# Designs tried in a protein design run: peptides against a protein of PDB entry 8HF1. Part 51

Target 1, 320 residues: chain A of PDB entry 8HF1
Amino acid sequence: NVMLYATKPTEVMVSFPHQEQVLTVTRLISAEIEKFYVSLDLMNIGVQPIRRSKSLQCLRDPSKKSFVKQLFNDFLYQMKEYGIYAASIAIISLIVEFDIKRRQAETLSVKLMHRTALTLCEKIRHLLVQKLQDMTYDDDDDNVNTEEVIMNFSTPKVQRFLMSLKVSFADKDPKDICCLVFVERRYTCKCIYGLLLNYIQSTPELRNVLTPQFMVGRNNISPDFESVLERKWQKSAIQQFRDGNANLMICSSVLEEGIDVQACNHVFILDPVKTFNMYVQSKGRARTTEAKFVLFTADKEREKTIQQIYQYRKAHNDIA

## One batch from the design tools (peptide; made by RFdiffusion4, then SolubleMPNN)

Design b1_p12_8_s1 (from b1_p12_8, 6 letters changed)
Fold by OpenDDE base, seed 2:
Structure b1_p12_8_s1 (fold): chain B 320 residues (1-320), chain A 12 residues (1-12)
Amino acid sequence: as target 1 above (320 residues)
Amino acid sequence: SPLSYQPLEYLP
């Protein structure tokens, strides 16, 4: 029971300026997704054949369209919350998912729906990569993965997060590092993982110091939709983190799912702490004497965040 | 100019 350990990590708050990245490219991408939703609503995908396997409750036709919309809505969220660079990584995950769904499609209409979604993702990827290249003199795709491009096309939150990693871990022994990064959404784990891989590779002070991994929370709604590959990856990632082959783990709701993660010396909360349970469980992983618990807040929400943390501290002390 | 690393604000 994580609540029983009176771990008193040093709590740190990192403020970032609230800048809405009002870029023409983000407006164009949003408008293309909205046009696609209108087209998607007009698509007749027909009645899906009821697979007789009792466990695969046939997702009714609306659920296939709703899943496509959910993926694009999660992409739009990532683009807004983490920036264009993170969006360029996030779109690849959509491309992979829609290609899998296109190949698994039992009907021509469903195959066409996923193909249309895939074509939109390729268009979005091109628009994002082109915008990243506008800052690079060289048209080579490899030049978009520099520290400068990553920083310039990341939100102030992500910029402060990356700076906090650099200051916290530059030239340290990788064995002395056990870091957790908490994010709210499942797809954010993959996006921030890809961003961190490129950032660490482009940052000499971190290249041999940080080895990231990610854990995606279990879809409680349908364990049958978790690919066998995702479950294998999750087990491998946890094992690598336990064995010390990875020293930074990006997590969503993993602690609520009873995944036993080792005691860490750094815990970063990249997204707002929405629940008391999230606060206690994430803070309870920072167990070393010098452990740091780092929160990120917009300057405009600083006072509200401080008040919320004091309420959680009080509530935790009343239970302890 | 490198965005001056604002010092980590310790929550009291």
Scores: peptide ipSAE 0.160, ipTM 0.724, DockQ to the pose 0.645
Fold by OpenDDE base, seed 5:
Structure b1_p12_8_s1 (fold): chain B 320 residues (1-320), chain A 12 residues (1-12)
Amino acid sequence: as target 1 above (320 residues)
Amino acid sequence: SPLSYQPLEYLP
């Protein structure tokens, strides 16, 4: 029970400017997705019989259309919260998922629906990559993965996060690093993982210093092949982090699911702390001597965030 | 322009 350990990490707040960079490309992508939703609502894919399994009832839209909309809404959230560069990685995950669903489709109508979604994802990918290339002199796809391109096409939150990693870990011994990065949503773990791989590879001071992994929550109620692959990946990622083969772990609400990770010297909370449990559980992982607990907040939400953290500190001291 | 490293604000 992590609640019983009086951890006294150094708590740090990193503020970032709330700049809504309204890029023309993000408006175009949003409009293409909205246009796709209108077309999707007109598609007749047949009514699938509601098999009465009690716990899964909310996820089985008989049309599977709500699931397609959820994936695109999650993509739009990533593009807004993390930026165009993160969105270029996130869209690849949608492409892979819709290709799997297209192959697994039992009907021609469902197959066509996933094919149409896949075609939209490829168009979005092209628009994103083309925008990243506007800052590169060479048309080579590999040239978009520079530190400069990553920083310029990331949100202020992600920029401050990457800068905090560079300052914290530049030229350090990889053995002295045990870092957790908490994010709110499961799909963000994989997106930020891909971003960090490219950032570390483009940043000489972090090459061979940081070895990232990601862990998604176990609560994938999907009985499908994807859930088995994800469970194997999670088990491998946790083991690599325990064995010291990875020194940075990106995770979501994993700690609430009873996944025990080792004591860490750095804990980053990339997304807002929404619950007392998240605060206590994440802070409770910063257990080494001189451990740091780093929060990110928009400048506009700074005072509210400080007050919320003081309330959580008080509540934690009253139960300790 | 390099984003000016604002110093890490320690929460008191």
Scores: peptide ipSAE 0.154, ipTM 0.718, DockQ to the pose 0.696
Fold by OpenDDE base, seed 3:
Structure b1_p12_8_s1 (fold): chain B 320 residues (1-320), chain A 12 residues (1-12)
Amino acid sequence: as target 1 above (320 residues)
Amino acid sequence: SPLSYQPLEYLP
């Protein structure tokens, strides 16, 4: 009986200062979105025909207004949790989505609703880019993707995450790296992926060391063209990570959905661990020799986070 | 201020 002592990963906690980034631009953007919600509630878009697709009974909200509000609420969350730089990437995803929905609109009223949302997104993009440029002497758009701009316009959580990546992976062999980064929300995967591409490209010690990919959970809600493209992209991203063509994977609850990802030597939890299942499944991916499981916590929440992790450890040991 | 990398606290 070779007891394969599964080497438990080393658990690490990184604390960061709780700074509410009270920037005037974030208040202005929030106020513009609230004004837009008032205008959106007054819009008459008519009764949308319920497309009876037989299979998945997820009632598409017939108003389509809830989907517009959800995208802006997810954007506001990303701006608050990750900072202005991540928000400048997040807004591009909204622009793409609203332009697709505008082109696919079956009625003039729905087309106008998505056009109004798109116009607001372009205004928000200009406000964000202008704020990123305030630190650059030159009006050239290319200067906003520097290590300095990324760090200065990121939240303390994201700053500590980027520093932890640099310290962990500077000048290492890419073949020896198998890293997972867990985030709570699907839209955060795309924003953190775009941020990491720009950060790695601006950081010489990480160039040719880290090759990021992202994976979003299966949106079981609709077999729309976007969901087919997303499923194709996910399969390609997983395959690149399995083949070693990518060595850092950003994911949400995807691993709960039974996606077989390799044993990793690093697991970063960027957002708070809210459930026992998230703790066990994410920690259970750190299976190599000397594997690290890294948590991020605000200083004010440190004690509460430690107590929660000890409760999860106890519950896991009682089941194992 | 240089964001001093606070040493990684190992959870016991």
Scores: peptide ipSAE 0.142, ipTM 0.712, DockQ to the pose 0.697
Fold by OpenDDE base, seed 4:
Structure b1_p12_8_s1 (fold): chain B 320 residues (1-320), chain A 12 residues (1-12)
Amino acid sequence: as target 1 above (320 residues)
Amino acid sequence: SPLSYQPLEYLP
């Protein structure tokens, strides 16, 4: 039994200033969503017939209002945590979701609810895109997808993440890169994927170096609601990462379920490590001799984050 | 001003 001494990855902490970019546009968007919630609560959608498929006692809110609020709350979180540029990508996912639900609506009242949500998303998209364009001095270049625009409209956390990618991977051989990026939320995977595609395309040193993919967790709650398309996408993304056709994978806590992912040389934790299991499992993917495990922390939370990581290290060493 | 890449703080 050769105890392969699991080479402990080099643990790195990247601090970022806690700047709440209080942009007028973010306040306006938040206020429009709050007004929409008041209007949504007043909407009479009627009692939807509970289609008792026998198996999944998912307490679907019979009004479907809770799900609409959840999507907008997830959007507000992404706008706060990742910035306006990330929010401009995130809102497109809401537009697609509400258009699908509008088409699938069994009642006129539910159809109207999803139409009203869609109209709000289009207004939000316009406000975000307009704000991204306000920094392009050149009237002619409608291209809001420059490195400068991405950096300026990203939170300090995302700015430090993008800089860490550039420094880590500029002009490297794509074959030598096996990178994981962990995020907390399912919807964040798609948002950060879209942001990275645009950033890599705008950054010459990364264009032919990084090929990103994303993996969303299986909705254990409702395998029937994972669209056949999402399941096909997940299988394809995993296979591309295994085959080396993708070298950067954005994932939520999915790797807990025994998805055999190759030994990675870089693991980035973009969101706070909330659990010991997340720490052990994400760190356990950084298995090469020179592997890096990179954490991001706000300067205000730095001491608390350090103490938490030391507690997790101690607990991990006491079990190993 | 390019946000000066602050050196990665290695956690000991």
Scores: peptide ipSAE 0.153, ipTM 0.723, DockQ to the pose 0.665

Design b1_p12_8_s2 (from b1_p12_8, 6 letters changed)
Fold by OpenDDE base, seed 1:
Parts: sequence; structure tokens; C-alpha cells
Structure b1_p12_8_s2 (fold): chain B 320 residues (1-320), chain A 12 residues (1-12)
Amino acid sequence: as target 1 above (320 residues)
Amino acid sequence: KPLSYQPLELLP
């Protein structure tokens, strides 16, 4: 048994400047969400009859208020971590989710709560789109999906990520590319997927090179809450990536859930590596010849990130 | 200023 020593991937760190994008629009949006939380706390939604469906979530928040707050908190996180352009995509996911919940509402009070959340999301969407349009000089070209707009309204982390993709994959054969992108949060997968679709379409060197897909980790809550549609979509996305019809896959926690993805030549970790398991599992997917494992770090956190990676390398070598 | 693509720093 020749233990083919899996060729250790080349580990790369990309530093980015920590810029707090203090845009007036982001402050306004945050303040509108905070006002909404005050109003939400005052809403009498009544005790929803706990449908004894085995989902632990219904036990945690019978009013569903915490779930509404979670979605807006995830949106605020995405706006902060990825920028206004990413936020303009993320808000659409909230609109879709709240419209579904509004339609599924068992009570008029819950229906009204989700309607109020939708109205806020549409206001936020308008504010974001208007801010993206402020940089388009031509009033006639409503196309906020240019490389320039995407780059200018993205955080330094996302800018460095997009640049790293362009440098890594410009004018390559699509068949020679097998790329994973790891993000921490499930909702970030959809957001970064939408951003990448628009970026790839606006970037001639990538348009026929990269075909992105995303996988959302299974909700630990119940296999029943994965809509039959989400499970079908996830299976289709995995199959497309296996068949080479997609060559870039955005993932959140998917490897911890035992989704076996093929050996990749590039693995990008867009968010901080928080656990040893995430480090080992994600790095362990970069198995091809000349595979790259790319980490992103803020300049201010560079030393801390290096020390953490050395600790993980040491721990990995002590187990191996 | 074009964000100068700083070359990928190899983690030592």
C-alpha cells in the first residue's frame, strides 16, 4: 500500500486593509433595522400553537420574532463583511424568505409581522440600489452589475478575493479548474454566488472560464426544513460540480456534514478559520498537483492569523 | 489608486 503522501497544498495568505466602510447608507439601514426591532418587540403575535413538529426551532421561538431578527442580523453582517454590493443581493434573499413566511403564516398577526419585515426589506433594497446607481454616470445604463461597481462597493476582503480569482483563472481552460470557496454562514453562500455570477459576466477573462455553484450546509434543525426544492437544488449543484459543468463551488460547513466533493486545485477560505477541523477539512480538499490553499486576513490580524495557522499545522503534524 | 494586487504571500 503506497500511502501516496497527499501532496501538501501550497498555503497562501492574502492580506487586505481593514477599512470600516462608514457609508451614510449603511448607518441609515442599521438605524432602520434597530427601529424595526423596537416595533417588533412591541408586536403582540400571540402564542403560536407549537405544532408538535419535532423541529427544535419552534420550541425556541414560538413567536418567530427571533428568526426575523436573525435574518436581519445576518444581512447586517453581510453588509459589513462583504459590502454594499453584496448587501444588495443579500436583501433579495430576505425578501424571498419573508414572502414565503408571509404566505405560510397561520395567523393574521404573524402575516402582518412578515409583511412589515418585507416592507422594510424593499426600502433597504431601494436604498442600496440607489447608492449603486450613484456611480453609474449614464442614467440610461441601469446596469449596476459592472466590474467597476462590484469592486468599488465591495469590502477590501471581497476585492482581494475577486482579484485573486481573476489572477488565478484568467484565460484558463475551464476543465483545469476545480475551486472551492468556503464561507462561514449559509446565507453568505447565496450572496457571494450572486456576486460572482455578476462579476464573471462583467469580466471577459472569466466569462467562459468560471461556472459557479453554491452548497448550503444542512440545517441541523431537521431534514424536514430543508425544502424538497433546496435538497433537489443541492443534489443538482453537487452533481454539476462532479460532472465538471460547474468548476467553482461556494460552501458553508458542508464538509463537516460529510458531503464528499472531488479533489480540488484551489481552496479559498473567505472568512476566518475558527476551528482546527475547518482548517484540516478545507485544506484536505486541496489535493491535486500544485493545489493552492488561500486564506484571507486583515492586515491588523495578520500576525494573529499566522500564529493560529502555525498552531493548527503543529496540531495536524502531531496527529499525522 | 488601483488597489495594487499585492502578490500572494506564501505562508512560511
Scores: peptide ipSAE 0.045, ipTM 0.667, DockQ to the pose 0.706
Fold by OpenDDE base, seed 3:
Structure b1_p12_8_s2 (fold): chain B 320 residues (1-320), chain A 12 residues (1-12)
Amino acid sequence: as target 1 above (320 residues)
Amino acid sequence: KPLSYQPLELLP
């Protein structure tokens, strides 16, 4: 029962300017995905046999088209919320997923659908990488992973998050760090993990200080081979964080699923706190002496965010 | 301009 311990972490609010990234490349990518959805709706992939696995009645969409649209919609969200650099990492995860689904395709029509999605992802990756290279003098792919490129092609929210990490952890002993980073969506965990690996590697003050790991929520939907690999990865990631082999963990709704993570000295909430339970559970992980609980808000939403946090504090104190 | 990390302590 996480509610019983009145942990009083220092609550910190970091404001960032609201900037709509109106880049020509993001508009082009969005238009290519919309054009692909029109073509996808016209594709006849036939009736897929409903594999009645007895246990979890998650109606797999018999068309498999909804899953393709979900992955691209999650990509568009990540590009908007985290920026072009994060999108260049997110698109690789879509490429891997569509290549797996292409190989596992039971029909030629489903194979062609996943091949068309994969070809679009390869085009999107090229457009993103080309835009990251516009700031580099040399055409070498390795030059896109600099601190400068990461910062310039990240949203103001991500820029303030990375700066907050640098200020909080520069030249600290890695043993004294136990950090959680909460994000709303499952796919964001892997995207932000990849961004942090590149940022830490490009930032000398953090290279030997921060060792990131990520953990996604249990997808209860399907015991597919991917879910078994993900479950093994999650168990390994949690164990590495418990053993001190990792000191920064990126999480989604994992705390709601009863994953026991150790007491932390830093908790960052990268996305808006939408529920009272998310507030109490995430704050309840900041349990050490001098623990910090850090929230991010757009300047335009600052007052609304303060009022919402005050309501959650009051509701938490009325139950404690 | 260095984005000043001014953590606003949420007033108690």
Scores: peptide ipSAE 0.050, ipTM 0.680, DockQ to the pose 0.547
Fold by OpenDDE base, seed 4:
Structure b1_p12_8_s2 (fold): chain B 320 residues (1-320), chain A 12 residues (1-12)
Amino acid sequence: as target 1 above (320 residues)
Amino acid sequence: KPLSYQPLELLP
């Protein structure tokens, strides 16, 4: 029970400017998704047979349209919160997911719906890649994975996060590093993992220092939809982190499910701390004497964030 | 310009 460990990590707050980079490409992508939602609402896909798996009464939208909208809404969130570079990685996950669903479609109408979603994702990918290439003189897709391109097309939050990693871990022994990065959403774990792989590979001071992995929470709602591949990946990622073959783990709120992760010396909270449980559990992983607990906040929300952390500290001290 | 690394504010 993580609540019982009165760990006193050094708490650090990193402020970032709240700049809405209103890029024309971001507006165009949002408008294309909105047009697609109008088209999607007009699609007649018929009544899908409710596969009653006996256990969880999760009313799957019989239309499967809600799930398509959820994936695009998660993409729009990632593009807003992490930037265009992160969005270029996030869109690949949507392409893979819609191609799987297109192949698994039981009806022609559902197959067509997933095909239309896939075509939109391909268009979005081209718009994002083209915008990343505007900073490169070469039309080669490999040239968009530079430290400069990653930094320029990331939000101020992600820029400060990457800088904090570089300053914290440059030229350190990989064995001395045990880092957790907490994010709110499951899909963000994969997106930030891909971004970190490219950033570490482009940053000489980090190439042989940081080995990232990611962990997504179990889908409690439908264990049958957790692909055998995702379950194998999670087990492998946890084992690599336990064995020291990975020293940075990106995770969502998965640690609530009793996944015993070793004591860490760094904990980064990339997204806002929304709950007391998230604060206590994430802070409770920073267990070494020199452990750092790093929060990110927009300058406009700095005072509100400080007040919230003081309330959580007080509540934690009243329970301990 | 590289965003100057503002020193990590220690939360008191």
Scores: peptide ipSAE 0.044, ipTM 0.669, DockQ to the pose 0.700
Fold by OpenDDE base, seed 5:
Structure b1_p12_8_s2 (fold): chain B 320 residues (1-320), chain A 12 residues (1-12)
Amino acid sequence: as target 1 above (320 residues)
Amino acid sequence: KPLSYQPLELLP
């Protein structure tokens, strides 16, 4: 029970300016997704026979349309919250997922739906990559993964996060680093992981210092959607982090309360702390003597964030 | 322009 540990990490708040990304490309992508939703609603996928599997938990959307919309909504969220560069990585995950769903489609109508979604994802990928290349004089795909491109096409939140990593870990011994990065959404783990891989590779001071991994919480709702490959990857990632072969772990807030990860010296909360449990569980991982617990907040939400953290501290001290 | 690193604010 992480609540029983009176951890006193140094709590740090990093403020970032609230900038709405006024990019024409983001508006275009959003408009293409909205047009796709209209077309998706008109698609006759047929009444899929509700196989009454007894567990009510997988309300298999008989249309499978809600799941398609959820993935695009999660993509739109990632593009807004993390930026165009993160979106270019996030879209690849959608492409992979829709291709799997297209291959697994039991009906021609469902196959066509996933094919149409996949075609839109490829168009979005092209628009994103083209926008990243507009800053590069060279048409080489490798040139879009520079520190400069990553920073320029990331939101102020992600920029401050990357700068905080660089300042915290530049030229340090990898063995002295045990870092957790908490994000709200499952899909964000893989997106931020891909962003960090490229950022670390492009940043000499972090190259061979940080070895990132990601862990997605078990989706209790649908164990059937977790590929055997994803489950193997999760187990391997946790083991690598335990063995010290990885020193930075990206986690979703859906860490089952029981994942015993080692005592960390850095905990970054990239997304807003929405619950007391998330605050206590994440803070409770910062257990070393000089442990840092770093929060990110928009300047406009700074006061509200401070008040919320004060309430959580008070509530935690009243239980401890 | 990359945002200049602002010093980490200690939470009160």
Scores: peptide ipSAE 0.045, ipTM 0.710, DockQ to the pose 0.829

Design b1_p12_8_s3 (from b1_p12_8, 6 letters changed)
Fold by OpenDDE base, seed 2:
Structure b1_p12_8_s3 (fold): chain B 320 residues (1-320), chain A 12 residues (1-12)
Amino acid sequence: as target 1 above (320 residues)
Amino acid sequence: APLSYTPLEVLP
């Protein structure tokens, strides 16, 4: 019912050139992760003690290796989709996760597995940071967090996203901004959040204008694995966005899970709209007068994206 | 060269 009277947002498409960043460093990192997977498959982690937690999902031994591979696969995805700069932030999330898991490891073999993963993450971090520094002519300023470095080491999609933010929000009153940024993956929320913090801090026109926050989707894995800290942080992030202490929220599909966020004047879809539900739910958040719903597409996928959006519009009008 | 800001295409 609330959808019928919502002011239809202006739908905007931002095209970006499809550039495969064929960087030697990305190939090297991918090859190091592949070598690590071979080593990981050969690791005998032994039979893990069945913790009788009330949730029936005894994490079988394959699940621990599978989770390590999932984190590195998510990292590889982020490096490909968002660029080297985003990857330098994403790797920190892996370092934190593997250090937590190393400390929580019940067996020496599992502790060693997470230590080996952590050592690889540190190597990857050094390779990424070194590559970011190679473009800074000034040997003295270790600050790889400049607007120029962020832009040069981001994918065309992320470049167009950052430019769209700058043009949309430069010198605006922070109170007039209510922005959502949708991403597909939960780890992308943290990565893009860190990127935006550094970009906003390096961009004078956005300093004190944009205050980003992020929401991570619920783990599809048992609520027992959601740390009490993650739930508290998510609740705090939502509250800050409601109170206007944050005016840009990066979220995954969490909004489909019944997180009530206020009506927004900007909705950015950074990743491809894969489902009709994602289209309707995300578009349905752009409810203010003159609200913008912004999509990003590669030039090669532009026509296909337009056709898909028209199909979703038609399907939405047939239900309304 | 300033990256030519491809204007936001309003979807008709």
Scores: peptide ipSAE 0.262, ipTM 0.747, DockQ to the pose 0.631
Fold by OpenDDE base, seed 1:
Structure b1_p12_8_s3 (fold): chain B 320 residues (1-320), chain A 12 residues (1-12)
Amino acid sequence: as target 1 above (320 residues)
Amino acid sequence: APLSYTPLEVLP
């Protein structure tokens, strides 16, 4: 039980300016998604057969309109919270998902729905890539993955996170690093993983220091081929992290499901801590004597974040 | 402008 370990990591707070990136491209993308929702609501996809799996979770058939809207809402959230660069990676995950669902479609109407969603994702991808290229003088696609482009098209939160990684891990021995990065949403794991791969590759001081992996929550809803691949990926990623072949793990609330991850010396909480359980479980992974627990907060939410952490510390000490 | 690294504030 992670709650019983009185781990006293050094708690660190990193403040960042609250900047709403008022980019024209972000407004255009949001408006195109809203237009698509109106069109999607008018589509007749028929009554999909409710596969009677006994789990209440089966109400979210991934072939339904609600799942399509969920993926685009998660994309819009990632674009807002992490920036345009992270969004350019996140949209590729939507393209892959909608192409799989288009191929698996049992009806022509569902196939058409996923095709329309895919067409919108390709349009969004082009708008994002074009905006990233506006800073590159050269037409080469490889030039959009520079440290400068990543930093300029990331939110202040992500900028401070990347700077914190560089300062914390530059020129260190890879064997001395055991880092967790917690994010709230499943799809955020993939886009932050892709962002970190490109950032590490563009940052000489980190190329041979950090080897990232990601862990996505088990979507136990369907034993589909995708869920088998995800389960294989999770097992492989966990094993690589246990064997020291990876030293940075990006994860969501998956650690609540009893995944035994090693004691870490760094824990980064990239998203706001919303629950006492999340605070205790994530902090309970920072178990080394020199462990750091790093939180990110907007300047305007700093006082509220501090008060919330003090309430969680008090509640933890009253149980321990 | 160099992104002024906001110093890591150790929470007391």
Scores: peptide ipSAE 0.203, ipTM 0.737, DockQ to the pose 0.682
Fold by OpenDDE base, seed 4:
Structure b1_p12_8_s3 (fold): chain B 320 residues (1-320), chain A 12 residues (1-12)
Amino acid sequence: as target 1 above (320 residues)
Amino acid sequence: APLSYTPLEVLP
């Protein structure tokens, strides 16, 4: 009966001010994506031959246009929820994806569609990098990856998350740290990973303390080369975390797939806890005696968040 | 201004 003696982790809530970053650059980027959607809807990509073997992929991605829109919508979400700095990393993932899809295109019309999407991503990247450089007063220091730039161009949620990491882990032994960071979306894992690499490298107290990895949920057996590389990456990242070569793991809904992650001393929930299962599964990884389970909430949503956590606690105690 | 670290509110 291992469940009865599990020391309940200390549940912590970190509040952050609701700031809508009304930056002119974010409005410009959103308007450029909207203009692109109008142009995309006018593109004739032809009827793709339904090869029987692609039927499962066609059910998941009914149109190559819908996939393009999904990637840009996920980017817009990341820019809103995590800030401009995170968006500058997120756009690189779109550039890589659209360049691969452009090269793999079976038709000239599909190749042109992915090329147009890629050109928009390059324009967005330039606008983001230019805005990050506006804080570098000295023309000579092209280094947009400073702690100050990361903090100033991150949302209040991300700022509080980074501060919580610094306070929790500054100058600690790397071996004593086993940290999980939960995010809602697959693409957010890569974005927050890139942000954390740059933040840790710019923060002396963390540089030799935290070694991050990320785990993206298994895309089911797409025979595509991308899915093979991603599966290899996931297997390597999990193994590094098990071996103690990584001590911070960024993950999405991966725990639902029966991946045994070790007992952790810190669990951060960066995005809202939307389900009871997510609450129980993520909290159930914080198993050490001094384990912390840390939630982030906007001040305007604090009461709603508290009520939701109390409902989940009650439901969990009624099952235990 | 240093963003005042909001103390970790322990949920009761």
Scores: peptide ipSAE 0.256, ipTM 0.752, DockQ to the pose 0.698
Fold by OpenDDE base, seed 3:
Structure b1_p12_8_s3 (fold): chain B 320 residues (1-320), chain A 12 residues (1-12)
Amino acid sequence: as target 1 above (320 residues)
Amino acid sequence: APLSYTPLEVLP
């Protein structure tokens, strides 16, 4: 039962210039990943045993090669959609994952595959960090987390998002803030969380105002242990947000999974609204009297986005 | 260039 409580949040659209930041470093990284895929396809890793999940659904564990390609494809998506600074955070998540998979490898061939993937991630990390340092004359690693570096190496979408947060929340009481940020992909939650931690720490007007947290949807494909850790993290994150210890929550499709979060006064949709259900569920969290529902659109897609929102509004009113 | 915050367009 979607409780269609007819709270009418103020709907706001933020336009951003469509600039494909075609940096030489992003082309180099993409080419290195493509070369790695050719090498990965040539690797003989043998027949992998089907892990029987305890649930009677034989979810074929995705081929270990397919999982490696998925992580790099998700990384390439983060780099394109959010920029080089976000990519520098996203690559750390890949390093951690491939290091775990390398240590858990039952065969030498699988261990070597994950080691090769990890070596590529370290090369990518170095290329990204070096590019972030090109703006700082000082070789000190601490200088890459400034407001200026974050803004300059973020996409126009992320720049407008960060500016919208600063304008919305500068010098406010943290108790008066209940903010949701929706993103399309689960890996974006972690990436944008890391970016926001560094941005808030570098922005004096936000340091004592915003305390971010993130929730990722249940991965039905995750091993039982990863699923238990993710469930523990989700439970802790939700509890912190309920207790007011966190006042900004980054979410993917988590609301579709029936995770009950409190009524919010701000809802940001960082990625395009692709479905009517996503529109209704995300908007339905903006339930306070002065609630804002903020959308981001490229200037070239503005008219199409407006038309789509009016179609969703009409369809919502026809059900209410 | 100062990133002029495009004014929040309230969707009617």
Scores: peptide ipSAE 0.217, ipTM 0.736, DockQ to the pose 0.693

